# Designs tried in a protein design run: peptides against a protein of PDB entry 6O8C. Part 24

Target 1, 262 residues: chain A of PDB entry 6O8C
Amino acid sequence: VGLRYEKISLPKIHPRYDLDGDASMAKAVTGVVCYACRTASTLLLYQELMRKGVRWLVELVKDDYNETVHKKTEVVITLDFCIRNIEKTVKVYEKLMKVNLEAAELGEISDIHTKLLRLSSSQGTIESSLQDISSRLSPGGLLADTWAHQEGTHPRDRNVEKLQVLLNCITEIYYQFKKDKAERRLAYNEEQIHKFDKQKLYYHATKAMSHFSEECVRKYEAFKDKSEEWMRKMLHLRKQLLSLTNQCFDIEEEVSKYQDYT

## One batch from the design tools (peptide; made by RFdiffusion4, then SolubleMPNN)

Design b1_p10_4_s2 (from b1_p10_4, 4 letters changed)
Fold by OpenDDE base, seed 1:
Structure b1_p10_4_s2 (fold): chain B 262 residues (1-262), chain A 10 residues (1-10)
Amino acid sequence: as target 1 above (262 residues)
Amino acid sequence: VDKIEEELKS
């Protein structure tokens, strides 16, 4: 799960002045930092897309919740109606029992009444479960998506741009080192400039890699881990909602069996 | 970045 990227490191930088070696080294450094820039951009894009996905999923789950609540409400109405009808029937039979001994029929109806009351009690449990789910989905709840706005890297951090600036500096030195290599030999002053530029290259490269690792990769990994955890919880919640819905259907089906007696 | 990548291929 998540984007795959290669762990990158800077090549060894030799302190020795060598026009050919320095050009090659600079090329390699440029490549590494270039990869870092591209990777940082990709990681940022992934996180932004994931944030959109998170928001979408939240809305989807809220819809599922509302549907479950709706179904529960329908079943409650139906069940209550059935209970009231059975209670009326019980009263009628109790009255008739004074005239005719219909004890067996009364017993059966009373049993049905008891079963329906039990089903009604289960609705209370469903209601409690729905309330729990609602609390978890609510702002400040355990399944709040606030983490998605906090964790990871964001466009406002301008990490890609910062890396790009460093890459530009590095690339400029690389191009100069290519020219220096082509000259085969530098005058003393030019040689000193080359040496100083090599130090600058090292500085920029190190800064770029540190920024990439600490501000891009590390934060991305934290975001990824958090998103995976949250996603698992959300999917589990959806399963719970489905279970509750199915329970409502089961109750509805059971009630339908007794409607013929009313 | 793309331009740099092209240059690095040479």
Scores: peptide ipSAE 0.178, ipTM 0.882, DockQ to the pose 0.889
Fold by OpenDDE base, seed 3:
Structure b1_p10_4_s2 (fold): chain B 262 residues (1-262), chain A 10 residues (1-10)
Amino acid sequence: as target 1 above (262 residues)
Amino acid sequence: VDKIEEELKS
């Protein structure tokens, strides 16, 4: 989803000296850069919250993984125990068969043994899948969260503060232009100062907008895209873990059917 | 920023 924000642009700055026009222009510029500051702050906050969410999700999935591993281990123990017992039974019946006793029962037990061995082989696939998941969750893996620290904007970048400084400069000029407008006419020297300040305002405004677009918006969009991609992968992984868990339960249930033969 | 916004409303 991400945050929605309005596209902003600087008003046209006319080179002509006009106290009324310059005051109005300065007001508009101040508004635009002010919005940029707020937006930058909001975008930063969103990213910080998302980073927390990412960390939380990683821990959750790790817990799911550990639970799955635990369940798998339990099933392996149970299955191995059952196999051993069936094998003992098979040996007994084989001995009896040599004496021409209970040949029919041996076939049934042998079939059970075969089924159990098949179940045991499926555990290898589960193990392989778990190993793959572990590798993906490990540092440097495909689902590592290192991107969350690399992508986007961070408080340490001080983007909001930098924009605020520029906004302050712009605002000061705006207030001066408002005063100049109130004077209706400026002396030659004051007029020259006004013209210079107008140039400064332009400089600050363009710098602010450039910084906002390149260092705030662009990086935010990159972070957003990366987070969405990563999130989808993580959710898929979680579903995979659930599937593996269910497979373990299914195997356990199947094994339980043969426990009476042991 | 809040102060500036208030000023811009006037």
Scores: peptide ipSAE 0.181, ipTM 0.883, DockQ to the pose 0.885
Fold by OpenDDE base, seed 4:
Structure b1_p10_4_s2 (fold): chain B 262 residues (1-262), chain A 10 residues (1-10)
Amino acid sequence: as target 1 above (262 residues)
Amino acid sequence: VDKIEEELKS
């Protein structure tokens, strides 16, 4: 899961003045930093898309939660109504039993009452589970999505732009080195400039690679790891909600069997 | 970046 990218490293920079070698080296450096820019952009895009996905999933799960709560409430109302009706019937039959009438029927109705009370008890467990889920989804909860806004890289960081600036500087030196190579030999002053530019190229390249590694890749990996963990937990929670919903349906079905007795 | 990539491929 996540974007795969190739690990990149700068080529070895030889200290010796060599127009052909320096041009080749500069080309390679330009390629590496160019790849870093492209990769940084891709990693940023991925994270932004994931953030959208995270927000979407949060809303989806919240909707699932609300539907489950609604269903639970419906079942509780139905169950309580059924219990009340059965209790009234029990009271009537108890009075009849005092005159030795309908003893067998009283037993049957009492058994139904006991079953309904057990179902009602299970609703308490469902309620507790829903409360736990609610707490986890709440702001500051264990499944809060605050990490998605904090972790990783963001467009506001301007990492791609910063790398692009360095790439531009490096590219300029590369083109100059290409020209220098074509000249075959440089005058003393131009040679000195070439040497200084080589140092600048090294400086820009190392800065670019450091920035790429520390501010782009590292933060991306942290975001990726947190996203995977969070997604796993969210999917598990969604399964829990589904289970609770199914329990509500099961209770409703069971209650429906006894509606004729009310 | 695109222009640079094209140049590097040549």
Scores: peptide ipSAE 0.177, ipTM 0.881, DockQ to the pose 0.880
Fold by OpenDDE base, seed 5:
Structure b1_p10_4_s2 (fold): chain B 262 residues (1-262), chain A 10 residues (1-10)
Amino acid sequence: as target 1 above (262 residues)
Amino acid sequence: VDKIEEELKS
């Protein structure tokens, strides 16, 4: 899951002065850092898109939560109404029992009352579960999306731009090394410049790779890991909401069986 | 970057 990218490393830089070798090395270095720039940009884009996705999912789950709450409320009202009616019926039959009438029916009604009370108790557990979900989704909760704004790389970090600057420096040296190679032999002064430029190229390349690894890749991987974990939890929560909804429907269906007694 | 990439392909 996530973007796949190739692991990159700098080619070996030989200390020996070699116009052909140095040009080839510089080309390779340029390629690596170029890839780093492109990759950094892609990773940034991915993260920004994921942040949008996270926000979208949060809203979706909130909607699911609200729907479940509404359904639960409906069932509670229906159940409470049924319980009240059964209780009235029980009282009537109790009075009839004093006159030695309807003894068998009283037993049945009492059993129904007991069952309804059990259903009411189960609603209490649903309520508790909904409260738990609400707490998890609340600001500062375990499923808060604050991490999405903190983790990873951001446009404000300007990592791509920083890498691009280094790439430009490296590329300039590469082009010079191509020219140097074409000359086949350099004068003493030009040779010394070439050697210094080779050192500069090394430093720029090293800096670029360090920045890429530490500020781009590492942070991206951290973001990716957190996003995957959070996503799994959110999807699980959504399933929990669905389960709670189904439980509400089950209770409603059972209550409907006793409406004839009300 | 694009220009550089093209150069590297040559």
Scores: peptide ipSAE 0.181, ipTM 0.882, DockQ to the pose 0.882

Design b1_p10_4_s3 (from b1_p10_4, 3 letters changed)
Fold by OpenDDE base, seed 1:
Structure b1_p10_4_s3 (fold): chain B 262 residues (1-262), chain A 10 residues (1-10)
Amino acid sequence: as target 1 above (262 residues)
Amino acid sequence: VDEIEEELKS
């Protein structure tokens, strides 16, 4: 799960002045930092897309919740109606029992009444479960998506742009080193400039790699881990909602069996 | 970045 990227490191930088070696080294450094820039951009894009996905999933789960609540409400109405009808029937039979011994029928109806009351009690459990789910989905709840806005890297951090600036500096030195290589030999002053540029190259490269690792990769990994955890919890919650919905259907079906007696 | 990448292929 998540984007795969290669762990990158800077090539060894030799302190010795060597026009050919320095050009080759500079090329390699440019490549590494270029990869870092591209990777940082990709990681940022992934996180932004994931944030959109998170928001979408939250809305989807809220819809599922509302549907479950709706179904529960329908079942409660139906069940309550059935209970009231059975209670009326029980009263009628109790009255008739004074005239005719219809004890067997009364017993059956009373049993049905007891079963319906049991089903009604289960609705309380469903309600409690729905309330728990609602609390978890609510702002400040355990499944709040606030982490998605906090964790990871963001466009406002301008990490890609910062890396790009460093890459530009590095690339400029690389191109100069290509020219220096072509000259085969530099005058003393030019040689000194080359040496100083090599130090600058090292500085920029090190800064770029540190920024990439600490501000891009590390934060991305934290975001990824958090997103995976949150996603698992959300999916589990959806399963819970489905279970509750199914329980409502089961109750509805059971009630339908007794409607013929009313 | 893309331009640099192409240059690095040479």
Scores: peptide ipSAE 0.084, ipTM 0.840, DockQ to the pose 0.792
Fold by OpenDDE base, seed 3:
Structure b1_p10_4_s3 (fold): chain B 262 residues (1-262), chain A 10 residues (1-10)
Amino acid sequence: as target 1 above (262 residues)
Amino acid sequence: VDEIEEELKS
């Protein structure tokens, strides 16, 4: 989803000297750049929170992975034990068959052995899947979170501060224009200063909006898109881990059915 | 920023 913000644009700046109009224009410009500052701050905060969330999710998935590995290991031990016991039983029955005893039971035990071996083969697939997951979660893997430090805006970029400086300059000019308006008429020199300040205001405003758009909004959107993609992949991975865990439980349950024969 | 916004509302 991400944060929603309104598109903002600078008002038209007329070249004509008009104390009332210039004050109104300056007020509007101040408002727009002020909104940009706040928005930039909010976008930055959102990204920082998301980075924390990303780190949290990575740890969560790592925990899930470790639990799955543990369960898999447990099942392997249990299965191997069961297989060994069944193999011993098979050998005993084979010896008994030489004496023409209990031939009918050997078939059943052999079938169990075959089933256990099939279960054992499935463990190889689980192992391979776990290795793949581990690879994806490893540094440099497809699900590495390094992008979170690269994409978007960061406090170190000082974007908000840079915008604030420009806003301060604009605000000062606005306040001066309010005073100029109150004077109703300016002397020639003061009028020239007013005109120069108007040019400065335009310069600062344009610079602010450019910075906001290119260094704040654009980078935020890139971060947002990347985060959504990454999050989807991570959630899918988590589901895969759950599936593998369930497969381990299923194998364990199946093995438990044959424990009476061991 | 908040102070500026309040002033802009007046």
Scores: peptide ipSAE 0.081, ipTM 0.838, DockQ to the pose 0.720
Fold by OpenDDE base, seed 4:
Structure b1_p10_4_s3 (fold): chain B 262 residues (1-262), chain A 10 residues (1-10)
Amino acid sequence: as target 1 above (262 residues)
Amino acid sequence: VDEIEEELKS
């Protein structure tokens, strides 16, 4: 599901002084670190977009929750009203029953009353489920989005910029090595500088790759894993809300059948 | 970075 990237590694750096080989090596190193910079930038962008998506989804699910709660409340009011009306009717018929009138009708109304009470009981279950969902979505809940702000890499970390600085240093050495290669032979002092620059290139490259691996890739992977898990849970929760909404509609439909008796 | 990439491709 996440962004795919190629695993990169530094080329082997030979200790031997070789102008042609060193230029080629430096070119390869520059390419690898350049790829790391670009990849780090892409990974960062992906995470930022995902964070926006997470926030959007949270708000969407909260809206769904509120709509479900509203519908549930509406149904409860309607159901309670219907129950009260039926209860009044039952009382009237019970009085009539004492004078041996309308016995069959009393039975029918009593059955309706029993059905309505069962529906009312189901509303209690819906309420409990909604409370559970609310707790999960609440701050500190199991589906809180705090992880999205904590996990992964952020623009404030300046990882791309740090890598870019190292890339610039490496690129400078590469261009120098390209010039050195063109000279075919260096004087002693220039040769020594070349050797030192080769060491610096190695240092910068290893630092870049370490930073890329530890601060960019690793953190990205952690973010990706958490995001996938969280998204799965959120989608499941949304399905639960839909189910609860449908249950409310079903109850409302059932209650509507008995409105003529009230 | 873009300029470097172009150079590396040549």
Scores: peptide ipSAE 0.084, ipTM 0.840, DockQ to the pose 0.778
Fold by OpenDDE base, seed 5:
Structure b1_p10_4_s3 (fold): chain B 262 residues (1-262), chain A 10 residues (1-10)
Amino acid sequence: as target 1 above (262 residues)
Amino acid sequence: VDEIEEELKS
């Protein structure tokens, strides 16, 4: 998942002086570097949008976490209340047993008490899981979004602008080569200038492609990889929260079955 | 529970 772009490469630059060939080559180079500029801009935009998406997702997951915590708290209160009531009932039946009344019922109530205590124990595991999630979402945690601000390309890098400067230089040479081609033959001095410009074009083009590859594409790919990994982890965490919520509902439902004994 | 406690007092 990410922006697809075509791999670009510079055309072969022939060392031989050829007005037609040089004009064609310069045109191709201009096209390639132009594509690089556009691509760099698109990649930058994508990353900026992704950063916004990351922030949005963090807030969403935090909301989910808070909701789960609230539900857990509600269940704990309900469960504790039920346990206290059952414990009172057990004490009453124990007193009745001393008078040889309702011995069979004491066993049932005691079993309920045991079940409730087990449910209470399960709440401890839920709490531990929530704490783990909280730690992961905390600053410096494993799911911190600090990488989104560090990885990739940023507007402050001015990569597009740098490429545009090189493109302008290349384009100027291309237009000159187009004129040279139209002349069909150059005087000696103009021929020498053409040869020097061809070298300049080569250097500008090489610099542009290197910058594009190393400072734009490479960093983008690193950002993309990290974003995909992080996103996967966040989605998994969200599923975990949902699971914990469901567990709370299950406990609440089970507790409701014993409320008639209170 | 309250009903049971009342029965025990009586």
Scores: peptide ipSAE 0.000, ipTM 0.342, DockQ to the pose 0.003; fails the geometry check

Design b1_p10_4_s4 (from b1_p10_4, 4 letters changed)
Fold by OpenDDE base, seed 2:
Structure b1_p10_4_s4 (fold): chain B 262 residues (1-262), chain A 10 residues (1-10)
Amino acid sequence: as target 1 above (262 residues)
Amino acid sequence: VDEILKELEA
């Protein structure tokens, strides 16, 4: 679940010259753009933390993969050893049957041999599954984390700084409008300056909000969506690895039952 | 936003 932020919009700017209204409007605009700056910073921080989390998870899953491969290798060695021992036993019993030994024991050992060979065949399937997982985790694979470096916003984009510059300009105008309000009436030249500043305020504010929406929010949402999809796939892959590990343990347990016949 | 506005009135 990503960060929740409120959709903010600029207040309506009335074109009429009104010192009280303009001061109030400027205050509201300052608040909105300030919120945008803070939100942009928070969204950036979230993405950076998520990138760290993604890297951590990749390493964790790689470790799980390596452990599974190791376990699989161990089981293969044990299984192969058991098969060889059973084959020797079968040969001995075949020779003994020529001397009137019970056919029932040979049948049981032969059945064990057949079961072990089936287990060996299942190891091939596990190997294929591990190879598939490896390919998905490899660079360029379906679960590569390259998207985390490409999607979203980055500190190098300096979006927060850009917004802060605009906020500073807006804040300066707001403070001037507060002073203008206190004067109650402005001379003609001061009135014209006020009107020009109001226009500047509008331009700065619209630029800030456009930048916030297009460069911060939109990219964040894309990053969030991609991260959720990727995370789901990674968690599923991890479950697959655990399943394969359990299969290895199951095979090992079954092989251990037959070691008593050797 | 309200807290920011309060700080600006300050």
Scores: peptide ipSAE 0.023, ipTM 0.712, DockQ to the pose 0.305; fails the geometry check
Fold by OpenDDE base, seed 3:
Structure b1_p10_4_s4 (fold): chain B 262 residues (1-262), chain A 10 residues (1-10)
Amino acid sequence: as target 1 above (262 residues)
Amino acid sequence: VDEILKELEA
């Protein structure tokens, strides 16, 4: 998900002196650079909002992780307690079997013990998965949010301000060209100034568009691509956490079935 | 079970 913007290009600038053509060209250039300024501002705002969103999501997922770890720990304690109780029961029945008593019950309890041990073994897999998730969320991990601070454009870059300065220069020339057009014919000195200003306008315009393309658009696109990739990974991780949580609940439910044998 | 254990320890 990203902001849609139109690719803009400068109009053709004809080298020939033409008051009408130059005024129209200057107007078009002003419009293009104005659009660039507004677009740059919008792109910057989007990125800043996304950075806030990224930070928020990281904290949310960390909280989910901690909750899952807590639940896992609770289940492990409960399961271990149940196993210990069943083991005590098995020992009692084994002693009774020496007197040929209650062979059928011993078999059932032994089966329960085996099932509980299997459940306990699955906890190792859950723990390994949680450790993997923790490593990914840790500083320097694959899901670190360092990219959000490095990639894209930032207010400190002052891109909008730089473009605005250039736009102001261009706009000033445009208004002069509008006046020149109204005069229909310029004196020699004014004509030379007009020609010189046309060169300045071209210089400012090209500088603005280059800056916009290279420092605003390109960096924004890179940020957008990285953000999309990161978001996909985070969503997948969150699904993994949910799966692990559900596994813990499933184990807890199974353990609860055997608590009556103690 | 605890009652049975007490009886066996006697």
Scores: peptide ipSAE 0.000, ipTM 0.407, DockQ to the pose 0.003
Fold by OpenDDE base, seed 5:
Structure b1_p10_4_s4 (fold): chain B 262 residues (1-262), chain A 10 residues (1-10)
Amino acid sequence: as target 1 above (262 residues)
Amino acid sequence: VDEILKELEA
């Protein structure tokens, strides 16, 4: 999962003064750094899109949570109502027994009451689970999306721009080396300038590649890993919510069986 | 239940 990119490295830079070799080397360096710039841009875009996706997913899960809470509340109300009605019925039958009226169904009603109370107890477990989920989704919770803002690369880092500046410097030297190559032989002063430019090229290239690897690739990989972990956890949480919802439906169905005894 | 309640009230 994530963007695929090729591992790139700078070509070997030979210290020897060679107009043909230096031009070829400079061309290769330009290509590598150009690739780094484009890759950095792509990686940044991916992360920005992923951040949007993360935010969207958070809202989706919050909606799921709210729906589950609503369903749970509905079931609790229904269950409590049923319990109250059964309790009234039990009291009535108890009074009937005191006046020596036949109440053969008292035992059955009492059993129903016991079952309903057990179902009511299970609501406590559901409530606890929902509270746990809420805490995980809350600010500072284990599933908070604060990491998405912290991890990875951001437009504000201006990594692409920094790399582009270095690429521009490298490209200028490359163009000069092409001209130098065309001359086949340089005067002493021009040769010295060529040598200095070669050193500058090396410096810029090294700086670019270091920046790319340390500030772009490394941070991207960290972001990717974190996002994958977080998304797995969110998926699991959604499954938990679904399970809780189903439990609510099951309880509701069970309660419906006893509503006729009220 | 309502019928039982009526009987108890009589």
Scores: peptide ipSAE 0.000, ipTM 0.416, DockQ to the pose 0.003
Fold by OpenDDE base, seed 4:
Structure b1_p10_4_s4 (fold): chain B 262 residues (1-262), chain A 10 residues (1-10)
Amino acid sequence: as target 1 above (262 residues)
Amino acid sequence: VDEILKELEA
């Protein structure tokens, strides 16, 4: 799960003044930082996509919850109606017995009544479970999506843009080092500039890589881990909702068996 | 059932 990227590192920078070596080093540095820029952009895009997915899933689960609540309500109404009808039937048979009329089914009906009351008691458990799920989905709940706005990198951080600025500086120095290499030998002043630019290159490169590692990669990994954890919990919650729905259907089916006695 | 109940109560 998540985007795979290659671990990148800066090439070794030799302190010796060497026009050929410096040009080659600068080229390599440019490549590495360029890769960092692209990777940072990709990681950002992934996170933004995931945030959209999170929002979508939240709405989906809320819809599932509402549907389950409606189904539960339907079953409660049906069950209560059946209980009332069975109670009436029990009363009728009891009266028949009082007048010495045969009531062979009284025992069976009484047993059905007891079973229905047990089913009714189970509805309380379902209600409690639904309330728990609602609380978890509510703002501040355990499954709140606020983390998606907090964790990871965001466009507002301008990380890609910051890296791009550094890359531009590095690239400029690289092109200069290519020219320097072509000259084979530099005058004293030009040599000093070259040495200074090499230091600048190192500074920009290290800054870029540090920023990439600490502000892009690390935060991305944290976001990824958090998203995976949250996603697992949400999927589990959906399964719980499905289970509750199935319990409602099971109760409804059981009630239907006794409707002939009403 | 309701009708039977009414008859028994009369």
Scores: peptide ipSAE 0.006, ipTM 0.435, DockQ to the pose 0.003

